Peptides against a protein of PDB entry 5FRP. Designs and how they scored, part 24

Target 1, 225 residues: chain A of PDB entry 5FRP
Amino acid sequence: VEWTESIPQIIATREDISKELNQALAKTFIDSDPRVRRTSVMIFNKVPVTEIWKNITNKAIYTSLLHLAREKHKEVRELCINTMAKFYSNSLNEIERTYQNKEIWEIIDTIPSTLYNLYYINDLNINEQVDSVIFEYLLPFEPDNDKRVHRLLTVLSHFDKKAFTSFFAFNARQIKISFAISKYIDFSKFLNNQESMSSSQGPIVMNKYNQTLQWLASGLSDSTK

## One batch from the design tools (peptide; made by RFdiffusion4, then SolubleMPNN)

Design b2_p28_7_s4
Fold by OpenDDE base, seed 2:
Structure b2_p28_7_s4 (fold): chain B 225 residues (1-225), chain A 28 residues (1-28)
Amino acid sequence: as target 1 above (225 residues)
Amino acid sequence: DEELLKKYEEKLKEEEKKWEELKKLLEE
């Protein structure tokens, strides 16, 4: 664990990491100790993306990182999901595609598919996290239409069939959520008006309000777990 | 993989049913 904690500093300061160090690092991602795996994931979170690409040349490390998205250990898994999504976004923004890094890009380009495939686990907590990283890292708000479209096409270009299915489901759900929220706002305004509440429509709107909230809540993970 | 896909599709169908019920309520 201690030597693994020193790796970020080494990567940040050295231009050339030895093959042996890369091999040693690769082993830490599959270590039986979750703490070691966590520390390894944190390398991708702490070290600048440009330095990672420059110094981590063993493709097995990247592959292993992606596998941790399905890790049984909750903390490691959650960290990995956030880390790989962020790393993907940073890579798209900062790393040029070259012949030399082609093999690594082939792995990194699968991150969106890897994330969207997590919906098939049918875990509400995982679903919520994936939703979050999609909005934050995979398909962030971009006012430039050309950039936004290019990003979208890049994300989709490496989807497998399962990822496409979950992608469409996700988008459909977002439309529904938007509609429900709109109605929630309307009902809230109505219920905050005393005259409206005293009307014959009061109980009807209250029911609609409650049903809307229930539906919205059902899509959220239990924060207590 | 096929089993997971099937389960996911079934879940989506159930969710769609619940949505349609709500939508109907909200549009009346």
Scores: peptide ipSAE 0.437, ipTM 0.900, DockQ to the pose 0.787
Fold by OpenDDE base, seed 1:
Structure b2_p28_7_s4 (fold): chain B 225 residues (1-225), chain A 28 residues (1-28)
Amino acid sequence: as target 1 above (225 residues)
Amino acid sequence: DEELLKKYEEKLKEEEKKWEELKKLLEE
C-alpha cells in the first residue's frame, strides 16, 4: 500500500518510468487487498491524464483498471467506474491519437461499452452510477453540434450489441422519466388545491399520483443498502 | 453473451409493459 501511494508523485515528477515499475504497478490492480487495488485506481485520479499516458505504458494496467468495474468490493468498484469514465473523457479531450499510443487507445475506446454493459448486472446502485457518469463524462452537454456529433460517433463506434441495447434503453428511459416527472408536477399542483381535491376527480388524481410515484421509486436504489 | 442479452431484452420488455400501463393511466 505504502509504495503504491507514492506512485502519483513519481509519475508527476518523472517522464521516464521504467518497464519494471510498470510491471510492478500492474500487479497491484489484482492484489488480494482491496486497499491496494483502491490506491492503484486513485493514481488515475491524482495524476494528470497527459502524464499517465506518458508514463504508464503497460497496456495490462489499463485492461486491469477496466476489469475492476466488476469488482466484488463495492468501494473499489464504485471508484473504478467514476475513474474510468473521467479518464475516458479527459483522454478524448487532451490526448492525440498516434501510432505509438494506438494499443492503449484500443483499450480506452472500450470504456463506453464496458460501462454500458454494467446495466446487465441488474443492480440499481450500479445503474444509478452508470447513469451519472454518462451525463457527467461520457456524453456531457455540448452546445457545439459538430463536437456533440463527433463525440457521440466516437462512443458508438466501439459498441457491441449489448452496449447498443443498453444505450437505446437508457435514452428511452430518460424520456419516460421526463414524462412521469411532468405528470407528477401536474398532479402535485392539483392535490395542493383543496377545491380540486373535494371534486369528483380528487380520488382519481390521487391514484394517478401514487402510481406515478411508485414507478419513479422503482427505478431508484435503496440508500440504506 | 447472447443468453445474457436475451435475458436483458426480456426484462426490458416487461418494464415496457409496466410503463405502457402507467402511460395509459396518465393519459386518461
Scores: peptide ipSAE 0.435, ipTM 0.900, DockQ to the pose 0.674; fails the geometry check
Fold by OpenDDE base, seed 5:
Structure b2_p28_7_s4 (fold): chain B 225 residues (1-225), chain A 28 residues (1-28)
Amino acid sequence: as target 1 above (225 residues)
Amino acid sequence: DEELLKKYEEKLKEEEKKWEELKKLLEE
């Protein structure tokens, strides 16, 4: 654990990371101790993306990182999901595609599929997290149309069949949520008006309000977990 | 893998039915 904690500083300050160090680092991602795995994942959060690409050349490290998205240990998994999404985004923004880094890009390009495939686990907590990282890192808001389209095409270009399915489902769900929220707001305004609430429509709107709220709530994870 | 996909698709269909029911209610 201790030596792993020193790695971010080493990578940030040194350009001569040895093959041996890469091999050693690769082993930490599959260590039996979740603390070691966590620390290893944190390297990707603490070190600039450019330095990671430069110094971490063992493809097994990247592959192992992606595998942790399905980690049984909740904390490690959650950290990994956020980390890999952020790393993907940063890589797209800051790392050029070259012949030398082609093999790493082949792995990194699978991150979107890896994330979208997590929906098949059918865990509400995971789903919420994946939703979040999609909005924040994979397909962030971009006012420039050309950039937005280019980003979308890049993300989709390496999708597997499962990822496409979940992608379409995700988008459809977002539209539904938006509609439901809009209605929720309308109903709330209506119910806050005493005259409206006392009208014949009062009970009807109240029912719609409750049904809408129930549907919205059904998509939320248990906060205690 | 194909089995997982089928299960997921089935789930989506069920959820869609629930949504359509709500949507109908909300549009009335």
Scores: peptide ipSAE 0.434, ipTM 0.899, DockQ to the pose 0.674; fails the geometry check
Fold by OpenDDE base, seed 4:
Structure b2_p28_7_s4 (fold): chain B 225 residues (1-225), chain A 28 residues (1-28)
Amino acid sequence: as target 1 above (225 residues)
Amino acid sequence: DEELLKKYEEKLKEEEKKWEELKKLLEE
């Protein structure tokens, strides 16, 4: 653990990391101790993306990072999902595609597919996290249409069949949520009007309001669990 | 892979059913 904690500083200070160090680092991602795995993932958060690409040349490290998205240890998994999504976004923004880094890009380009495949685990907490990182890192709001389309095409270009399926399901769900929220707002306005509440429609709208909230809540993870 | 896909599709169908029920209620 202590050795792994020193890696960010080493990467930041050294331009040439030995093959041996890369190999040793690769092993930390599959270490039996979750603390070691966590620390390894944190390297990608503490070191600038440009330095990561420069110094981490062992493709096994990147592959192992992606595998940790399905980690049994919750903390490590959650950290990994956030880390890989952010790393993907930063890479798209800051790293040029060259012949020399092609092999690494082949792995990094699978991050979106890897994330969308997590929906098949059927875990509500994971689903919520994936939703979050999609909006924050994979497909953030972009007012420029050309940039938005380009980003979308980049994300989709490496999807497998499963990822496409979950992608479409995700988008469909967002439309439904939008509709439900719109209705929630309408019902809220109605219920805040005393005259409306005293009408024959009062109880009907109250029921609709409650059902809408229940549906919306069902898509959220229980923070108590 | 096929089994996971099938399970996921089944879940989606169930969720769709719940949505349609709500949608019907909201459109009345």
Scores: peptide ipSAE 0.436, ipTM 0.899, DockQ to the pose 0.751

Design b2_p28_8_s2
Fold by OpenDDE base, seed 3:
Structure b2_p28_8_s2 (fold): chain B 225 residues (1-225), chain A 28 residues (1-28)
Amino acid sequence: as target 1 above (225 residues)
Amino acid sequence: NYEKLLKEEEEKFKKLEEELEKLEELKK
């Protein structure tokens, strides 16, 4: 435990972590003591994502992190779920995809599927947590439509069949509502501009605006039934 | 019934994505 607790500082201070250290760290993720496993997961929370990618090169560490999402120990599992979701989001935002980090990205890209597959456990607490991390980290609110769509496509691009099923079952509707609202705002802004309204696109946008409103209204009505 | 709902939601999502792409093209 004490050794593992020192790892964040080591990673923050050293630019090159030895292969031996990575191997030792990998072992901590599968340690029999939940406290050790917890501490190991916390490394991903305490160390900047860029430093993690730079210094943690053992793929087994990342694989083990993902495995802990199904950990029997509740506290470790919950921490892991939050950690991996956040790490995924931070990685997407801050880490460039290169040939050198391809193998790690192959693992990290499975995080969305890993999370959505947790719905099949049929545990209410897990479901609630998965919902939370999805909207906080995987598919966060993004006012820029392009960025939001890009993120969504990125998340979906590595889904397995089960993840897709869970996605559509649990939160696809919520995501659609979010997108529709964003579109509504964009259309409203467009229509509020007199020059835009007088353009050839004015009637088209008006139609889309109305369609969006109708869709939103229908969706809300169904949720109230 | 669940599979049907999934397909419907998927189709709606695809349409939404297409519309968003069109909007992006209009902003250029």
Scores: peptide ipSAE 0.012, ipTM 0.355, DockQ to the pose 0.111; fails the geometry check
Fold by OpenDDE base, seed 4:
Structure b2_p28_8_s2 (fold): chain B 225 residues (1-225), chain A 28 residues (1-28)
Amino acid sequence: as target 1 above (225 residues)
Amino acid sequence: NYEKLLKEEEEKFKKLEEELEKLEELKK
């Protein structure tokens, strides 16, 4: 445990983590002691994503991280689910896809599927957590339409069949709501500009704005019933 | 290349939206 706790500092300070260290770290993820496993997962939370990608090159570590999402120890599992979702999001935002990191990306790209597949466990607590991390990290609110679409497509691009099924079952409505909210924001910004309102597009945007509001209102009313 | 990619993604998204709309209609 103490050794594992020192790893974040090592990763943060050293540019080249030895192969031996990576191998040792890989073993900690499968350690029989849940405290060790927990500490290992915490590395991904404590170390910047860029440093993780730079220094952790053993693909087995990433694979093992993903496996912990289904482990029996509740605390470690919950931590892992949050960690992997956040790590995925951070990776998408900060890590460029290169030839050198291709193998790692192949694993990381499975995180969305891994998370959505957790719905099949049929555990209420797990479902709630998955919902939370999807909203927070996988498909976060994004006011920019292009960015939102790109993120969505990225998430979906590596889905297995089960993940797609879960996605449509659980998140289809959320995506629509998110999209509508984004449009609402865009239209609101446009309409708040007097010059824009006076333009030929003013009436068109106003109409779209009203339609969006109506849709949102209808959706919210159904959720309150 | 980026503009083309964006357009392709937008088209894919449009299709996805249509599918989602169909799903909503099925729930009614």
Scores: peptide ipSAE 0.007, ipTM 0.312, DockQ to the pose 0.038
Fold by OpenDDE base, seed 5:
Structure b2_p28_8_s2 (fold): chain B 225 residues (1-225), chain A 28 residues (1-28)
Amino acid sequence: as target 1 above (225 residues)
Amino acid sequence: NYEKLLKEEEEKFKKLEEELEKLEELKK
């Protein structure tokens, strides 16, 4: 435990972590002591994503991290789920895809699928947590439509069949609703502006507004039924 | 069965993309 607790500082301060250290770190993720596993997962929370990618090069570490999402120890599992989701998001935002990091990205790109597959455990607490991390980290609110779509496509691009099924069952509707609500707000603002209403676009926006309302109403009605 | 399910999910995904594109066009 004490050794593992020192790792974040080492990673943050050293430019290069030895292969041996990576191997030793990999073992901590599969340690029999849940405290050791917990501490290992916390490395991903304490160390900047850029430093992790730079210094943690052993694929087994990333693979082991993902496996902890299904471990028996509740606290470690919950921590792992949050950690891997956050790490995925941070990686997408801050880490470029290169030839050198391709193998790690192949693992990281499976995080969304790994998370969505947790729905099949059919545990209410796990489902709630997965929902939370999806909306916080995987598919965060993004006002820019292009960015939002790009993120969505990125997340979905590596889904396995089970993940797709879960996505459509749990999240696809929510994403659409969120999008429609955003448009509704925009259209409402436009229509409340007298100058905009007097423009040639007024009738067009009004029509779009009505269509959006109808769609929202239909969606909400289906959720209540 | 797996291939059929995969195709069905791909079709659903395409429909979702089309719907998202339509929503984006409404913003323009």
Scores: peptide ipSAE 0.007, ipTM 0.336, DockQ to the pose 0.070; fails the geometry check
Fold by OpenDDE base, seed 2:
Structure b2_p28_8_s2 (fold): chain B 225 residues (1-225), chain A 28 residues (1-28)
Amino acid sequence: as target 1 above (225 residues)
Amino acid sequence: NYEKLLKEEEEKFKKLEEELEKLEELKK
């Protein structure tokens, strides 16, 4: 435990973590003591994402992190779920995809699927947590529509079949509504600008605005049934 | 039942993609 607790500081201060250290760290994720596993997960919370990617090169560590999402120990599991979701989001925002980190990205890209697959456990607490991390980290609020769509597509691009099913069951409709609302706001802003309304695009945007409203109205009516 | 559900979800996904594409086209 004490050794594992020192690792975040080592990672934060040293640019080159030895292969040996990575191997040792990998073992901590599968330690029989839940406190050790917890401490290992906390490394991903305490160390900046850029430093993690730079220094943790053993793919087994990332794989092991993902496995802890189904950990029997509740506290470790909950921590892991939050941690991996946050780590995924931070990685998307801060880490460039390169040839060198391709193998790690292949693992990290499975995080959304891993999280959505947790719905099949049919545990209310887990479901609530998954919902929370999805909206907080996987599909956070983004005012830029293109960025939102890109993030959504990124998240969906690596889904397995089960994850897709869960996505559509629990979140797809909500996401659509969110997008529609965002578009509604954009169209409303456009239409409130007199110069924009007088443009050739004015009628087109008005039509799209009305269609969006109609769609929203229909969706809301269905949700009330 | 699972295969049916899967097909239904795939269809929903396709529809969602189409809707998203339409929304993207609306941005152009």
Scores: peptide ipSAE 0.007, ipTM 0.340, DockQ to the pose 0.081; fails the geometry check

## One batch from the design tools (peptide; made by RFdiffusion4, then SolubleMPNN)

Design b2_p29_1_s2
Fold by OpenDDE base, seed 2:
Structure b2_p29_1_s2 (fold): chain B 225 residues (1-225), chain A 29 residues (1-29)
Amino acid sequence: as target 1 above (225 residues)
Amino acid sequence: SLEEELEELKKFEEELKKELEKNKLELLE
């Protein structure tokens, strides 16, 4: 653990990392101790993306990182999911595609598929996390239409069949949920207006508000689990 | 209507659940 904790500083300060160090680092991602695996994942959070690409050249490290997205250990898995999504986004923004790094990009380009495939675990908590990282990192808000479309196409261009399926399904789901949320907001505004509440529609809207709220609440994960 | 939309969403969720169960991905040991 202590050794692994020193790696971020080494990567941040050195121009390159030896092959031996890369190999040693690769082993930490598959260590039996979840603390070691966690620390390894944190390297990708603590070190600038440009330094990661520069110094971590062993493709096995990246592959191993992606595998941790399906790890049984909840804390490590959740950390990994956030980390890999963020790393993907940062890589797209900051790393040029070259002949030298094409093999790493081939792995990194699978991150969207890896994330969307997590929906097939059929776990509500995981689903919500995937939703979150999609909005935060994979398909973030972008006011420039060309950039937004380009990002979307980039994300989709490396999808496997399962990822496409989940993408369309959960996108459709999100649209429907958004509708419900919109109605919730409308009802909330109505209920906050005294004149509206005094109208004949007051009780009706209150009922609809409660129904909507109940439905929304039922679809949320338990944060305690 | 809201009620109709919520019902549709419910149905969608059920169908999605069925689809996901058929193609379930397991966590890794």
Scores: peptide ipSAE 0.315, ipTM 0.868, DockQ to the pose 0.716
Fold by OpenDDE base, seed 5:
Order: structure tokens, then C-alpha cells, then sequence
Structure b2_p29_1_s2 (fold): chain B 225 residues (1-225), chain A 29 residues (1-29)
């Protein structure tokens, strides 16, 4: 753990990292101690993306990082999911595609598929996290149409079949949820108005409000998990 | 209508659940 904790500083201050150090680092991602794995993942959060690409050249490290997205240990998994999504976004924004880094890009380009495949775990907490990182990092808001389309095409261009399936399904789901939320808000506003509540529509809207609320509540994850 | 939309959403959720179960991905040790 102590050794791994020193790695961010080393990467940030050194121009290069030896092959041996890369190999040693690769082993920490598959260490039996979750604390070691966690610390290893944190390297990608603490070190600038440009420095990571420069100094971490062992492709096994990137592959192992992606595998942690499915690991059983909750804390490490959750950290990994956020980390890899952010790293993907930062890489797209800051790292040029060259012949020298082609092999690493081949791995990084699979991050979107890796994330969308997590929906097949069928866990509400994981689903919510995947939704969050997609919104924040993979397909963030972009007012420029050309940039938005380009990002979307980049994300989709390396999808496997399962990722495409989940992509379309969960996008459709999000649209439907958004509709329900919109109605919830409308009903809430109506019910907060005393004049409206006293109208003939009052009881009807109250019923619809309760129905909508019940549906929304049923889709929430258990915070105790 | 709201009722129709909620019913459609319920059906969608059930179908999605079935699809996900058929293609369930296990966590790694």
C-alpha cells in the first residue's frame, strides 16, 4: 500500500517510468488486498492524464483497470467505474492518437462498451452509477452540434453488440423517466396551489401525483446496500 | 395520457428486466 501511494508523485515528477516499475504497478491492480487495488485506481485520479499516457506504457495496467469495474468489492468497483469514465473523457480531450500509443487507445476505446455492459449485472446501484458517469463523462452536454455528434460517433464506434443493446434500451428508459419526473413536478406545483386543490381537478391530480410518486420511488436504489 | 405512459413504462421495465436476466453479467472474484 505504501509503495503504491508513492506512485502518483513519481509519475508526476519523472519524465519516464521504467519497465520494471510498470510491471510492478500492474500487479497492484490484481492484488488480493482491496486497499492496494483502490490505491492503484486512485493513481488515475491523482495524476494528470497526459502524464499517465506518457509514463504508464504497460497495456496490462489499463486492461486490469477495466476489469475492476466488475469486481465484487463495492468500494473498489465504484471507484473504478468513475475513474475509467473520467479517464476516457480526459483522454479524448487531451491525448492525440499516434502510432506509438495505438495499442493503449485500442484498450481505452473499449471503456464505453465496458461501462454499458455493466447494465447486465442488473444492480440498481450500478445502473445509477453508470447513468451518472455516462452523463458526466462519456456523453456530456455539448452545445456545439458538430462536437456533440463527433463525440457520440466516437463512443459508439467501438461498441460491442451487448453495449449497443443496452445503449438503446437505457436511453429509452431515461426518456420515459424524464417524462415521469416532469409530470411529478407539474402535479406538485398544482397541489401546492390552494385554489387548484379546491377545484374539481384537485382529487384527480392528487391521485395522479400519488401514482407517479409510487412509480418513481419503486425505481430508487437501496441506500443501505 | 399519464396512465397510458405509466403503463407503457411498466411494460418496458418488465421487458428490460427480462432481457437483462437473459444476458446477466456476473461480478468477478
Amino acid sequence: as target 1 above (225 residues)
Amino acid sequence: SLEEELEELKKFEEELKKELEKNKLELLE
Scores: peptide ipSAE 0.313, ipTM 0.867, DockQ to the pose 0.720
Fold by OpenDDE base, seed 1:
Order: sequence, then C-alpha cells, then structure tokens
Structure b2_p29_1_s2 (fold): chain B 225 residues (1-225), chain A 29 residues (1-29)
Amino acid sequence: as target 1 above (225 residues)
Amino acid sequence: SLEEELEELKKFEEELKKELEKNKLELLE
C-alpha cells in the first residue's frame, strides 16, 4: 500500500518509468487487498493524463483498470467507474492517436462499451453512477455540432452488441421518463388552480395525475429490484 | 390518449426488465 501511494509523485516527476516498475504496478491492480487496488486506481486521478500515457506503457495496467469496474468491493468499483470515465474523456481531449500508442488506445476505446455493459448488472446504484459519468464525461454538453457528432461517433464506434442495446434502451427510457415528469408537472399546476379544479376537466385531470404518478412509482420500484 | 401512452411506457419498462435479466452480467471476485 505504502509503495503504491508513492507512485503518483514518481510518475509526475520522472520522464521515464522502467519496465520493471510498470510490471510491479500491474500486480497492484490484482492485489487481494482492496486498499492496494484502490490506491492503484487513484493514480489515474492524481497524475495528469499526459504523464500517465507517457509513463504507464504496460497495457495490462489499463486492462486491469477496466476489469475493476465489475469488482465486488463497492468502494473500489465506484472509484474505478468514475476514474475510467474521466480518464477516457481526458484522453480524447489531450492525447493524440499515434502509431506508438495504438495498443493502449485499443483498450481505452473500449471504456464506453465497458460502462454501458454495467447496466446489465441490474443494480440501481450502479445504473445511477453510469448515468452520471455518461453525462459528465462520455457525452458531455458540446455546443459545437461537429465536435458533438464526432464525439458521439467515437463513443459508438467501438460498441459491442450489448452496449448498443443498452445505449438505445436507456436513452429511450430517459425520454419517456422526462415526458412523464413533464405531464406530472402540468397536471400538478392544473390541480393547484381553483378555477381549473371546479371545471368539468377537474376530475379527468385528477385521474391522469394519479395514473402518471403510479407509472413513475412503478418505474422506480422496478429499478430497485 | 394519455392512458394509451402510459400503457406503452409500462410495456416498455417490462420488456426492458426482461432483456436485462436475460443478459445479466455478474460482478467479479
């Protein structure tokens, strides 16, 4: 643990990291102690992305990082999911694709697919975290249309079949939920108006309000099961 | 109608749940 904690400073200050150090670091990602694994993941948060790409050249480290997104230890898994999403975004923004780093990019390009596959764990907390990192890091707001389209195509270009399925399904779900919430708000405003409630439409809107609320509640319940 | 739309939404959620269960991914040790 203590050794691993020193790695961020070493990477930040040294221009070249030895093969032996990379091999030693790779072993920490599969250590039986979750504290060691956590510290290893944290390296990707503490060290600038450009320095990571420069000094961490063992592809096994990146592969192991991605595997931790599915590990049973909650704290390590949650940290890993946030870390890999942020690292992907930073890499797209700051790292040029070259012949020398091609093998690493082949791994990093699978991060979006890895994240979207986490929906198949069918865990509410994991789903919420995946939603969060998608909006924050994978597909952030971009006012430039060309850049937005390019980012989307980059994310989709390495999807497996399951990732495509989850992508379209959960996007569709969000649209449907947003529609239901919008209707809920409209009905609530109507019901809070005394003149509207006294009209012939009052009972009809009340019924629609209750149906909408029931649907929303049912959707939340199903997500927790 | 709203009733028809909510029914479609309900069916969508049910089918999504079935799909996720069919293709369930396990956590790793």
Scores: peptide ipSAE 0.301, ipTM 0.852, DockQ to the pose 0.724
Fold by OpenDDE base, seed 4:
Structure b2_p29_1_s2 (fold): chain B 225 residues (1-225), chain A 29 residues (1-29)
Amino acid sequence: as target 1 above (225 residues)
Amino acid sequence: SLEEELEELKKFEEELKKELEKNKLELLE
């Protein structure tokens, strides 16, 4: 009988501990020291997504995570952008939507919008990173048409107006860039063939290759910045 | 042609930059 009476106390204690932990963790995301913020973000990378959802129940933590995507500290920002995109993808794949986690999902579902809004910062480095995480995590390669469409609809379902605008614009941009890259590859292959290079088309392709490279290079961010 | 496509892409990029600048989002302090 005594052990039965202790169960509620044990549950209460665990809940209190969890709450305290969440509160403490929430503070770390807004710490003035970027090292602390970085460490906090890394939790989302080091801990399996299922464990994150299980143990991190304070919605403020997730909100704070998303907020770091716009912070001035470059290292933390870049880490955050990658982390939140990956976390979104993993969550979609591994976490079931329940009544208990509804509030967290409401925040997580805004990650795509948050990312697409970063294009409005109009920073070349940020743009490149956003492009990368979109390709890798938000809208990854999917050969199954139904899955691809479903994923797309999921991503778009919580977009704000600015995110939609950005999405359509940068999708169009990606198509154009892909075309250029494809041509670059084709030209490179051609020029690597001695017989082809010696043909009448050699000089023509070389010129096109150079034009393509010049264009691609002009759009690249400065790696030192 | 490739040249035409590249030119179109350049124009697109410029237009996009202008549009984004009108709705610029600042980094947080």
Scores: peptide ipSAE 0.316, ipTM 0.868, DockQ to the pose 0.714

